# Peptides against a protein of PDB entry 5Z08, part 36

Target 1, 168 residues: chain A of PDB entry 5Z08
Amino acid sequence: RQKDEWAKKTSSLMKQLDWFIGEHLGAMLAAEELGGPVVGELMEIDPDDLSAGFNAHGKLKKATSQPDLDRRQRRIDDIWGPQDEQGQAHKRKRGADEALAASAEMRDLIEQLMNKLVEAGGDNSATYVEIPRESAAARFLVRSKVAMFHPNDARRLRLVDFGRDLDD
Target 2, 222 residues: chain B of PDB entry 5Z08
Amino acid sequence: GLPRLIDAIEEASKIPAKRRQTPIKPTIEKLTTHLYTHGASPDSLLRLADLLTLRNHLDQASLAAITRNLYPSSTVSDEVVLRFIGALGHGQLKPTLALQALFLRWLVMVYHLLENPGVLGQVYGVLFDLLDTAAIRPQLCHLLALVTRRKHVRPFRIQAILTLSRQTGGDPNLTGLLRVFKNYYPEIIVGDATKGRASAFKHPDPQWRQHLDEIQQRRSEA

## One batch from the design tools (peptide; aimed at target 2 T53 L82 R83 V123)

Design b2_p16_3_s4 (made by RFdiffusion4, then SolubleMPNN; from b2_p16_3, 6 letters changed)
Fold by OpenDDE base, seed 1:
Structure b2_p16_3_s4 (fold): chain B 168 residues (1-168), chain C 222 residues (1-222), chain A 16 residues (1-16)
Amino acid sequence: as target 1 above (168 residues)
Amino acid sequence: as target 2 above (222 residues)
Amino acid sequence: MERREELERELARSLA
């Protein structure tokens, strides 16, 4: 029963995360990869908010997407981008492709991190994923306190095991 | 044509105004009219950049008039950009600070036409170190706001802006630049110095922009 | 004079 509820909650959280990645985070991560602004502490999922989100009334506080960051970066690019409709369409298409790529990278990274956590069977040393680069996705997860780097190897990333604190 | 006008001005620039056989003002007016109507080709831009940035006998009003009409008909090369960057700062051989402010304003207005916008990122340190010069600071902060990338946002530069902001009583342009830095690193604690109104870094001349767009459009149709 | 030379050296280093 508790495992099934946990699996359902995890599945629901993953769907919400997937939606958030696709709709919002992918574009921001793509901007970061291109040397744009860092996705700030706004998505510090306060472990207390993750813990509070597990309280009985499951209202995930809507991350107030400050629409202002998207508006400002678009404004700078819109102000200074070539006004050629074809150039704008190509830039928009390229931006969309980059956002999709960033979304895919984040999804893949999360999947790998979760798979390693499950496979490790409680061995923290086996929970590390090898990352080819310090991606915007990896940095985001670390800033959000969802993941941590190996103390001696920045190419190794693991999920923060919040579950061990529940079984202890 | 434009090359012949530039030739005449280049020759006149070698001679003090009092020793010129012919007034240069009519030739400057023809040049600025031509630039306003047709813009400047990449080759013409380079020659004009040299006239504007190198010490010569042209008067400040003529140099300012050329700068105000310096519409690119095409792209702006790295070489042209570097001429203007090299002209910044203090020195007997450098243009006046008033003219330097016009150059920075021009770079802001043509930023989207640069062949390689990365060239400004390469000289970021040179630009940043000029922030103490009050006469060019507004335009310099605007340019830096466009050029700044994550790699440029370093602790020592954050501290330098904070220190300069305190020293200037919270210059809104510095506050604006610091807000750009904060977009890259939200954890930057901009103390009480940010209670001030930040500059919005709006386009400095909408009419100039519109006219530039018209000149650029004619190129795309040709 | 010194500050100009420093800026010119920094420009030269940034272009190299």
Scores: peptide ipSAE 0.022, ipTM 0.305, DockQ to the pose 0.037
OpenDDE base, seeds 2, 3, 4, 5: peptide ipSAE 0.021, 0.022, 0.014, 0.008; ipTM 0.462, 0.473, 0.571, 0.569

Design b2_p16_4 (made by RFdiffusion4)
Pose (drawn by RFdiffusion4):
Structure b2_p16_4 (pose): chain A 102 residues (1-31, 98-168), chain B 214 residues (1-190, 199-222), chain P 16 residues (1-16)
Amino acid sequence: RQKDEWAKKTSSLMKQLDWFIGEHLGAMLAAEALAASAEMRDLIEQLMNKLVEAGGDNSATYVEIPRESAAARFLVRSKVAMFHPNDARRLRLVDFGRDLDD
Amino acid sequence: GLPRLIDAIEEASKIPAKRRQTPIKPTIEKLTTHLYTHGASPDSLLRLADLLTLRNHLDQASLAAITRNLYPSSTVSDEVVLRFIGALGHGQLKPTLALQALFLRWLVMVYHLLENPGVLGQVYGVLFDLLDTAAIRPQLCHLLALVTRRKHVRPFRIQAILTLSRQTGGDPNLTGLLRVFKNYYPEIIVSAFKHPDPQWRQHLDEIQQRRSEA
Amino acid sequence: AYTLEEIHQRLVHAAY
């Protein structure tokens, strides 16, 4: 099957993203850098793991967030995540993976 | 003759205007004239794109003059296209929004000359996420309309464009893009973009006809 | 794969 290539590609891409977060983004967020990288990654991992866990239930894809988390503000500003309209302490990913003809 | 002019513009591009031993306007005009007559080669286009895209000491009028006369001889590379894509939106590394509108207009006018038009499809999200920026929205919509293929019409983008249409009170450029979206998915709830400058299109065609000569 | 590519490109573009 062609499945593990979609796995190989994803494990490879995940590492490239973590490298970017650690080398470039954490430092930008500080303005320590290491702390910002760890929390951004944890948040993205939590965000992505849940989006698929819901499959069809669009309502269950929100994660609790600290009040003034800069990581969520960046992710929302970069249009990779969205706050819940009723309150801003829960967050969801934009669902890039959903496709009509997937 | 053209590379020498670019070499001069590149050097003047590195120092402030008042510290220049010569006014640059005469040299910019020579470049503009040469580009009008002969077009820009693939390599010259790449160098000109760097000058238009990176932060330097060139003034706005000079950059706009260069952009308006950026008729390609032969083809347009991914290296050129991506530099203009990367120049889009807000950020300290990026050019003015006015120049960005010119670059987007230019990409529409030279769309048929790209060596790899699919490259725009590979950065579709980068173009799309910038639709909120009103200063470049009309040009963005036209380019996205040319670039949109079925694989790009995803539910999150459908919803995002509908929300933006409602919040802006109905931008006709957004509804024009939604029309293109509906061509791929008619299930969707319901300006046919014309060429932005016909004289520029005509002048480009004249310059491009030299490719048939040997 | 697609999702990661979209996230990566958007993050990088937003960062700079």

Design b2_p16_4_s1 (made by RFdiffusion4, then SolubleMPNN; from b2_p16_4, 6 letters changed)
Fold by OpenDDE base, seed 5:
Structure b2_p16_4_s1 (fold): chain B 168 residues (1-168), chain C 222 residues (1-222), chain A 16 residues (1-16)
Amino acid sequence: as target 1 above (168 residues)
Amino acid sequence: as target 2 above (222 residues)
Amino acid sequence: PRTLEEIMQRLRHSAE
């Protein structure tokens, strides 16, 4: 009985998580990945200022033609650029595809983080997931205090210990 | 009990060491032993914060010994936090920079016991403006890494860290703090030469943490 | 279950 109730509660929580990620969070994470607003930021910073990035001198880079920044800026410009009807449909589709991708990435990352925590059996050194890239999903988990990077390796991420043993 | 030990030390702190009728060191040792065994209640913690942060005639070794054994048995109030924050910086009335570094280290180690963690966010500017003080920078960056939220990550502060990082030859603690900022502003370019040199902000003292947990557990069982 | 609840709470709070 208690195991069944636990399993049912876990399943319900997973469904709620999947819904929250898919219906709400995914689109915001996709916007962040595309160089839009950081999730949960009251955009007091002009998106244009964010898109310019900060140089090693802490100055807003003027939008200079660096190809990768230009690709993000082009992605932003592709999101915000002139609404030709055909361009809008492609933009909406691309936005939807990016939202789905971001949702999947977030879901997978949370699952990996939880699985590693269970597998580690209390060994904190074994709780790290290797991430292929610093994603909006990874950054959001860190900002949310759900996850933390390995001190010496930004490619390694683990769940924050909530002071609750997984068995409690 | 702890209150009586604090009373004796408070009275002794008003008198220069050469004018004391009795040596205070044995009382300090009793205090630190008591703190190690039982921790400090919120009320005792406030009194000890005053002894540590206000100018008095206690020697630096005694103040450091109290700080190293300043285990909260319960929560840490905003008032206690603000006493330690108010003791930071330069000035004739301020504690030594070495003692300030111990206070910042203590705040890092007890951060999870703060009644209101938001209090540190309210004084974020005060903490941030002290980053140029090399003697406290390591612990200050660690505390800021815990405290930093989106509202604190502003362009002028990003620029200030980048400027200070250049001036310091890439202090790993500043790079570590900038990495925290990068979570809120992904576009922050942490120079490649500095990426491998970011501070990890590990817990400053694992043994102290373990002992704190034991003290806190005894409270939950009482 | 509790870990999932905490994750959900923190994600929601940070997304607001």
Scores: peptide ipSAE 0.428, ipTM 0.669, DockQ to the pose 0.350
OpenDDE base, seeds 1, 2, 3, 4: peptide ipSAE 0.425, 0.423, 0.425, 0.424; ipTM 0.663, 0.682, 0.670, 0.673

Design b2_p16_4_s2 (made by RFdiffusion4, then SolubleMPNN; from b2_p16_4, 8 letters changed)
Fold by OpenDDE base, seed 2:
Structure b2_p16_4_s2 (fold): chain B 168 residues (1-168), chain C 222 residues (1-222), chain A 16 residues (1-16)
Amino acid sequence: as target 1 above (168 residues)
Amino acid sequence: as target 2 above (222 residues)
Amino acid sequence: PKMLEEIMLRLRHSAG
């Protein structure tokens, strides 16, 4: 009985998680990957200020001169810029595909993180998931205080152990 | 028990070493042995934090030995954290920079046991402003790497690290901290000077971690 | 279940 209730509750929570990731979070993560606003915080930092970097004197470089900034802004403009109806449909499809990809990545990453925590049996060294890249999903999990990077290796991510806080 | 050992050390800490009737070293050894075997309760941690952070007549070797054996048996309270944070920086009443580095290292090693990890985020500015202090910078950068959240990654702090990195010839710990900042803002140009080997903020002491885990497991079984 | 609840709470809180 308790195991069945636990299983039902777990299944319900997983469905809610899948919904939240797929319907709400995925699009925001995709926007972040594409150079849009970072999920959950108003960028108090002007992206242009950060992208411009700081010169040798510690002054913000004016955005004008570095062509690589133009690529990200172009990508943002390519995402948000007025494009013709056919371009909008392709953009919507691409945006939907990116949102699906981001959702899948987040879902898989959370699952791996939870599985590793369970498998580790209390060995904190074994709780790390190796991530192929530092994705918007991985960064968001860290920002959300759901996960932590390995202090030494940004390719290793572990779930924050909530268990101690939840059993009290 | 541990409280009686702490009582004896607290009383001895009020008296200069030359005026003590009994050597304190055997009591310190008993304390460190007890801490190694059983860890420190939250109440004992607070008392020990006061002994470590407040000016007293304990020798640096004894303070370092206590710090190296300061295994929490349970959680670490905000009050304990704030005692150690308050002990950081320059001042005649503050612990030595060498001892401060040990405190920061300890905070790194027990970060996962904090009752409220957010407390360090609240004092982020205090920690960040100490980055110019070379003696504590390695451990401070490591702690900041754990504590940093997006709200802390501000333009002025990015600039401060970049400036300090240039001034230090690209300290690997600062480069490591900039990489943490870049995780929140990928557009941060970690200049060519920071192409250097960023310090991978490795756990400072794997053996200490293992022993801490053993102490913590005994609590979960009790 | 508690872990999933906490994950969901943190994700929701951080997403706005």
Scores: peptide ipSAE 0.395, ipTM 0.425, DockQ to the pose 0.330
OpenDDE base, seeds 1, 3, 4, 5: peptide ipSAE 0.383, 0.379, 0.391, 0.395; ipTM 0.380, 0.387, 0.484, 0.411; seed 4 fails the geometry check

Design b2_p16_4_s3 (made by RFdiffusion4, then SolubleMPNN; from b2_p16_4, 7 letters changed)
Fold by OpenDDE base, seed 4:
Structure b2_p16_4_s3 (fold): chain B 168 residues (1-168), chain C 222 residues (1-222), chain A 16 residues (1-16)
Amino acid sequence: as target 1 above (168 residues)
Amino acid sequence: as target 2 above (222 residues)
Amino acid sequence: PQMLEEIMQRLRHSLY
């Protein structure tokens, strides 16, 4: 009985998470990946600031090199090519695809982070997930204080241990 | 408890202030104190939303005080949201524009607690069509900034904001909303309207947020 | 379940 209630609660929470990511967060993550605003920061983020990424503490870096701005802007421009009806349909589809991709990335990353924490059995060194890139998803998890980068390796991300931080 | 306080206020709301046997102010103060300390359950939120949005004999100060202390202890249902949205705009049966601005501010501050944030996206058109109402525009733009998704950013809405921005002399809130739109459509030529100051849509009340977080944390510990 | 709830709370709080 208790196991069944736990399973039902877990399933319900997973569905809520999937909904939150897919229907709410995914589009914002995709917007950030495409050079849009940082998720949760409605502040005037200069596109130049978006290219700079975040430091290991989730702070916006100042864009040092101009060239990477051109690639994101080109990607934006390529997504936003001529306003023909076909172009708009293709843009809408591409934007939907990017939102789906961002949603999937966030979902998978959260799952990996949770799984690694469980598998590590209390070994903090084993809790890190290797991320292929600093994504909007990874940055958002860090800003949300859900995850932390490894202090010496921004390619390694771990879940924040919520149980320990409440007892300290 | 909170339900009994709401009962008393509901009954008092049916009677003009001059015909009440007892002053309602002490009961309102008890309610607001209770809300500040414990927050409101989903059921209590619905009842309070009805008190705030339906025409009754409660004074504006009391309604404002309730709204300023309307801390959810849990989630905010679609029904509660829809009560507040339905109360927006012009009409003899609608709340004052000052109260509507408080409702919009409240929706901004509790947006993260909505059971279904998508409900606001479904009524996006209703919200957007109210942008010409100057008294609620600041909070409305902030709410729209939170709610806006790519599907809402349509050419006619872009043009509507641009037109309204020109008519208002470049309202910073409209410029802020246009920037949100530009995030979804970078090709939006905002022209001279983007050269103006834009609102950053900062949290309306950091102290209220902190207190809400404390109330929400107590729920997680229970 | 508690971990998921905490994750969701933090994600939601960071948006607003």
Scores: peptide ipSAE 0.424, ipTM 0.465, DockQ to the pose 0.325
OpenDDE base, seeds 1, 2, 3, 5: peptide ipSAE 0.431, 0.441, 0.409, 0.436; ipTM 0.454, 0.498, 0.554, 0.502; seeds 1, 2, 5 fail the geometry check

Design b2_p16_4_s4 (made by RFdiffusion4, then SolubleMPNN; from b2_p16_4, 6 letters changed)
Fold by OpenDDE base, seed 4:
Structure b2_p16_4_s4 (fold): chain B 168 residues (1-168), chain C 222 residues (1-222), chain A 16 residues (1-16)
Amino acid sequence: as target 1 above (168 residues)
Amino acid sequence: as target 2 above (222 residues)
Amino acid sequence: PETLEEIMQRLRHSAE
């Protein structure tokens, strides 16, 4: 009975999580990946100032055409560029596809983080998930205080220990 | 009970050690033992915060011992938090920097018990402006790493951390804080100044955490 | 269940 109630509660929570990620969070994460606002707060900083990045002196770099910045800028330009009507439908479809991809990435990342925590059996060194890239999903989990990067390796992410024994 | 112990210490704190009729150490030991066993209620926390932060005649060892045993039995109010924040920095009326570091460490360890974590966000500027104070910087960076939200990550603060990081030869705590900022603004180039190890901001005292959890569990069973 | 609840709470709070 208690195991069944636990299983039901877990299933219900997973459904709620999947809904929240798919219906709300995915689109916002996709927007962040495309150079839009970071999830949870309006960027009061001029996007143009942010796009230039910060140099080693914390000054705005002049927009030197670094190809990755150009790709983000192109994505921003693709998002915010001149609205041709045919471009809007393709933009909507691309936006939907990016939202789905972001949702899937977030869901997979949470699952991996939880699985690694269980597998580690209390070994904190074994709790890290290797991430292929620093995604909007990964950054959001860290901002939300759900996950933490390894101090010396930004490719490694672990779930925050919420101080609850997994057995309860 | 705890209130009577606090009363006795409050009265003793008004009198210089050389003029006390009775040694305060036994009463401090009783207080710390009680705090270790039962924790402090919100009301007791406020009274203890005043004893710790206001200038009085208590010795530094006693103040440190109280701070190290300051287990909340319940939540931590905004008022308690603000007493500790108000005690930070340089000044003749302020606690020693060593004691301030203990206060910041305490705030880190009880952060999850704050009634309103947002109160620390409201005083973010006050905390941030103290980063140049080397003696409290490690704990201050850790607290800021917990408190920082996007609204706090501003260009001038990014620049301030980068500048201070260069001036300090790449303090790992500043690098750790800058890494937290980078989570909100990925374009932050953590330049050569960050070739240093970033602090992981691990829990300062796992044993203290475990004991706090035991005290907090007793509350949930009551 | 408690871990999931905490994850969801933190995600919701950060998305608001």
Scores: peptide ipSAE 0.375, ipTM 0.519, DockQ to the pose 0.394
OpenDDE base, seeds 1, 2, 3, 5: peptide ipSAE 0.333, 0.349, 0.348, 0.358; ipTM 0.371, 0.385, 0.458, 0.463

Design b2_p16_5 (made by RFdiffusion4)
Pose (drawn by RFdiffusion4):
Parts: C-alpha cells; structure tokens; sequence
Structure b2_p16_5 (pose): chain A 102 residues (1-31, 98-168), chain B 214 residues (1-190, 199-222), chain P 16 residues (1-16)
C-alpha cells in the first residue's frame, strides 16, 4: 500500500517543523527561547492529536490554554488555530485535513 | 546593454540616496526605456524581482516605474513568482502594500507566461490567508480566481470567505472568488475579473511575438 | 538554490 509514504512524509515533515520551531520561532517568541519552543510544540501536538480524535464531532476539538499564552496568539494570528467564540481559553486547529472528496 | 544598467541599479541600491555620487533617476529611466522596448529576460527578471522584493535604498517612485515596465521577454520562472509571493502582507522584510498591489496585478498579467503555473497552486494558502488585507484584496481575488482548482476549495476556506464577505459588507471581489468556488462545488450558497490594463496586455503581446522569430 | 540563498539574505536582513 501507499500508506507508509503518507507516514514517512508526515514523520519527515514533523521533524522539519520542530526544527523550525526550535531554531527560528522560539527566539522570535522570546522578544527563554528553549522554553517557548517546547511549549509551542506541545501545543501543536495537542492541537493536531485532538482534531482527528473528534473525526466528526466538531465541538470536542478544544484544548485548555493558559490565560496569556503567546503560542496560541501566534497560532491564531497565523490562521492555524481558532479560539472558542464564547471563551478564549479553549482553542482548536483550523481542520486543514478535512476535504469534501478526501 | 540591459545587464549593465541592472549592475548600476544594484550598486546604487546598496547605499543611501544622498551618498550617491550620481542621481539615479537618469539611470532608472534608461532601464525603464530598455524594458519597454525589449522586455526582461528570465535572468534579468530574477534580478529585478530581488531589487523589487528585498529591502534596499531605492525609492518608491523608482520601484513602481520598474514594476510598471516589467514586460517579460519569454517566460516567468518559479524563482520570480515565489519572490513576489513572499513579498506579500505585513512584516519588516516586506515592501509597501502599494507595490504589493502592483506585483499582484503583474502576476495576473503574466499568468499565461509562467513556466510552472502550478507553483501558485502550491502556495495557494499563502495567497488566501491574506484576503483580510484590504489594500491588496482586489488583486488577490483576481489572482486566486485564476489559481483556484477543485483541490483548493476546502470547507475551511469556504467558511472563511463567507465570513469575510459578511464582515466587509459584501466585497464584490470576494463574491467573484466565491463564484469560482461554486464552479467546483455548486452546493455552496451563491466581478467577472477582466484584464486590469489592456494597453499593457497589447504591449506585452508585441514583445512576446519575437519568440516566433529565429 | 537561488530561492534558498534569497531567504538566507532575508534572514540576515532580519538579524540586522
């Protein structure tokens, strides 16, 4: 099957993203850098793992967030995540993976 | 003759205007005239795109003059297209929004000359996420309308464009893009973009006809 | 290759 290529591609891409977070983003978030990288990655991992865990239940895809988390602000500003409209301490990913003809 | 002019504009591009041993306006005009007559080669286009896209000491009037006369001879590379794409939106590395509107207008006018038009499809999200920026929204919509294929019409983009249409009170350029979206998915709840400058289109065609000569 | 070098130049400018 062609499945492990979609796995190989994902494991390869996940590493490239972590490298970018650590090398470039965490430093930008500081203005320590290492702390910002770890929390961004943990947040993205939590965000992505949940979006699929819901499959169809669009309502269950929110993760609790500290009050003034800069990682969520960046992710919302970069249009990769969205706050819950009723309160801003829960967050969801934008659901890039959902496709009508997937 | 053209590379020599670019070499001069590149050097002047590195130092402030008052420290230049010569005014640059006469040299910018020579370049503008040469581009009007002969077009820009693939390599010259790449160098000009760097000058238009990277932060340098060139003034706005000179950059706009170059952009307006950027008629390609032959084709437009991915290297050139991506540089203009990377120049879009807000950020200290990026050019003015006015020049960005000119670059987007230019990409629409030269869309048929791209070596790899699919490259715009590979950066579709970069273009789309910038629709909120009103200063460049009309040109973005026209380019997105040419670039949209079925694989790009995803539910999150459908919802995002609908929300933006409501919040802006109904931008006709947004509804024009939604029309293109409906062509791929008629299930969706319901300006046919014209060429932005016909004289420029005509002048480009004249220059392009030289490719048939040998 | 050229786009890679171009992005590096933009990184250098950002560091300035």
Amino acid sequence: RQKDEWAKKTSSLMKQLDWFIGEHLGAMLAAEALAASAEMRDLIEQLMNKLVEAGGDNSATYVEIPRESAAARFLVRSKVAMFHPNDARRLRLVDFGRDLDD
Amino acid sequence: GLPRLIDAIEEASKIPAKRRQTPIKPTIEKLTTHLYTHGASPDSLLRLADLLTLRNHLDQASLAAITRNLYPSSTVSDEVVLRFIGALGHGQLKPTLALQALFLRWLVMVYHLLENPGVLGQVYGVLFDLLDTAAIRPQLCHLLALVTRRKHVRPFRIQAILTLSRQTGGDPNLTGLLRVFKNYYPEIIVSAFKHPDPQWRQHLDEIQQRRSEA
Amino acid sequence: ASLHEYKERRLEQLEE

Design b2_p16_5_s1 (made by RFdiffusion4, then SolubleMPNN; from b2_p16_5, 10 letters changed)
Fold by OpenDDE base, seed 5:
Structure b2_p16_5_s1 (fold): chain B 168 residues (1-168), chain C 222 residues (1-222), chain A 16 residues (1-16)
Amino acid sequence: as target 1 above (168 residues)
Amino acid sequence: as target 2 above (222 residues)
Amino acid sequence: SHLAELRQRELELAAE
């Protein structure tokens, strides 16, 4: 019963992650690869956002996560700026193709990282995935503190083992 | 005048907002309007730097508003610079990281008005050691890009940037700073960390720059 | 770039 609930929760989480990658993250990663804003980069705290971010009592209004996403999306859209209608259609198609490619790369990378973690059976040295290049996907996982590079080999990436650090 | 406005704000800064007899906002608005119109003299800048960097009872919005309007009417002294540098980093007595980012942005925007740009070179190590602080890193890298000279480009700092770049997933600001280092030592192997986007370190606020230039021109005509 | 602009200003000021 608990294993089945865990399996269902894991499956649900994986579906949600897959959805998030496909619907949101892929486009942002593609934008990063195209020289757009870096995903998870503290957008330059716009002085105006600082002013808007503080309520009358000097507490940071929790910027509702939505405006940051919308503003990031707007900046991504603004970076892809007004080319002629045909150029826009080609750019949109190319952007969609790049978003799909970035999504696929992220999915594949996560799958490899998870598989290696399972296969390693607790041996941290065996948890490294060899990456052919430092992709936007790899960089995102490192920035998010979900993955880390091997100290001596930037071609080796592993998941951060959160379990070990909590037991100490 | 500006000194009287600063006096009023200094006195108000000693008192918690709830215990003030008069709201500070109108005085802050008068100050920011004055600063926008006339800029701040070196003496006024020092006093304002103390208000911005020392722990007091001013709200963050007021501090940010003052910082956004902190136009020098003339030069920026070493003492003013050192107040802002001393306010950087972690600590209970230090300003918020958000405000520190504004201070660094300000230093970037007024860099050409420093009486002695070399003062930043003297505190280069202090600035460099703060690169791990993500909240201030963009502005810090920009400032370091301006300040960096050959004497600062040491092997341990190269390695530190390379390590931090890997740990941050290729932060464009670090890549930009590393490119500045490479200008002094072309042999620096930047590896895959430079395949990513590098910051071009564009001016943070062109409108602020233009307005600063207008204030500075009035000084030259007087 | 801001860096390039500042370098240019530094060169101009050094030439005066």
Scores: peptide ipSAE 0.275, ipTM 0.611, DockQ to the pose 0.016
OpenDDE base, seeds 1, 2, 3, 4: peptide ipSAE 0.273, 0.268, 0.261, 0.267; ipTM 0.638, 0.594, 0.461, 0.622

Design b2_p16_5_s2 (made by RFdiffusion4, then SolubleMPNN; from b2_p16_5, 13 letters changed)
Fold by OpenDDE base, seed 2:
Structure b2_p16_5_s2 (fold): chain B 168 residues (1-168), chain C 222 residues (1-222), chain A 16 residues (1-16)
Amino acid sequence: as target 1 above (168 residues)
Amino acid sequence: as target 2 above (222 residues)
Amino acid sequence: SHLAELEAREAALAAA
């Protein structure tokens, strides 16, 4: 029963992750690969957002509830923003193709990282995936503290094992 | 005047908020209004730096409000700078990391008013060793980008930034700082881990800059 | 201004 509930929860989380990658993260990663904004910077409350949130007298300006996702999305939209009509359609199509490619790369990387973690059976040395390049996907996972590079080899990436630290 | 407001806040800062006979907020508002209108003299600036950096019973919102309105009417002394630098890092007696980020931002914005910009170069090691602290890293990298000279660009620091860049997934602020280092030593190989967007280190607050310039101009006319 | 130096460095890096 508990194993089945865990499997169902894991499956649900994987579906949600897949959705998030496809709907949001892929486009943001593609933007990063194209020289756009970096994804998953812990929005450390930029003192600027703290300051923009405050009028000249230090009163909190009502944070216009546009989630920081909307500002990033706006920056992505500004990177992809209205050039002339014909250039926009090609740029949008290219952007969609790049977002799909970035989504596929992220999914594949996560799958490889998870498979290696399961196969290693607790041996941390065997959990590393060889990556052909330092992609936006790889960097995102590291920034999110979900993955880490090998200390001596930036071509080797592994998941952070959150489970072992709880059993010790 | 400003000295009397500071006196009242200093006395209130010694007493827990629950034991104060009068609320401090109205006095803080008068102080911040005065600072916004006239700026702080060197003497007042030092006293305010002590209030901001030393452990006392002032609330974080009040400390942040004072910091956001900390316009120098004149120059910034080495002593004031060293108070803010001494307040950086981890410790029970140190200000919050959020407040430390505001201090670093302030130092960036007033850098051109320092009596001796070289003082920051003397404490370069202290600043550099804090780069692992994520909460202050953006402002710290910006300040280091201003302060860095050829003498600070050492092999061990290059390696430290490269290592930290890999560990952070290519933080744009670290990449920006490495570009500053490369200006002094073009042979620095920015590894693949730094293949990313670098921070441009733009002025943090153009409106604050404009208002500072207005306060500084009034001094030149007096 | 130090800002002008940073902007000049940024412009030089963008032109490179």
Scores: peptide ipSAE 0.022, ipTM 0.529, DockQ to the pose 0.019
OpenDDE base, seeds 1, 3, 4, 5: peptide ipSAE 0.018, 0.018, 0.023, 0.009; ipTM 0.574, 0.555, 0.583, 0.566; seeds 4, 5 fail the geometry check

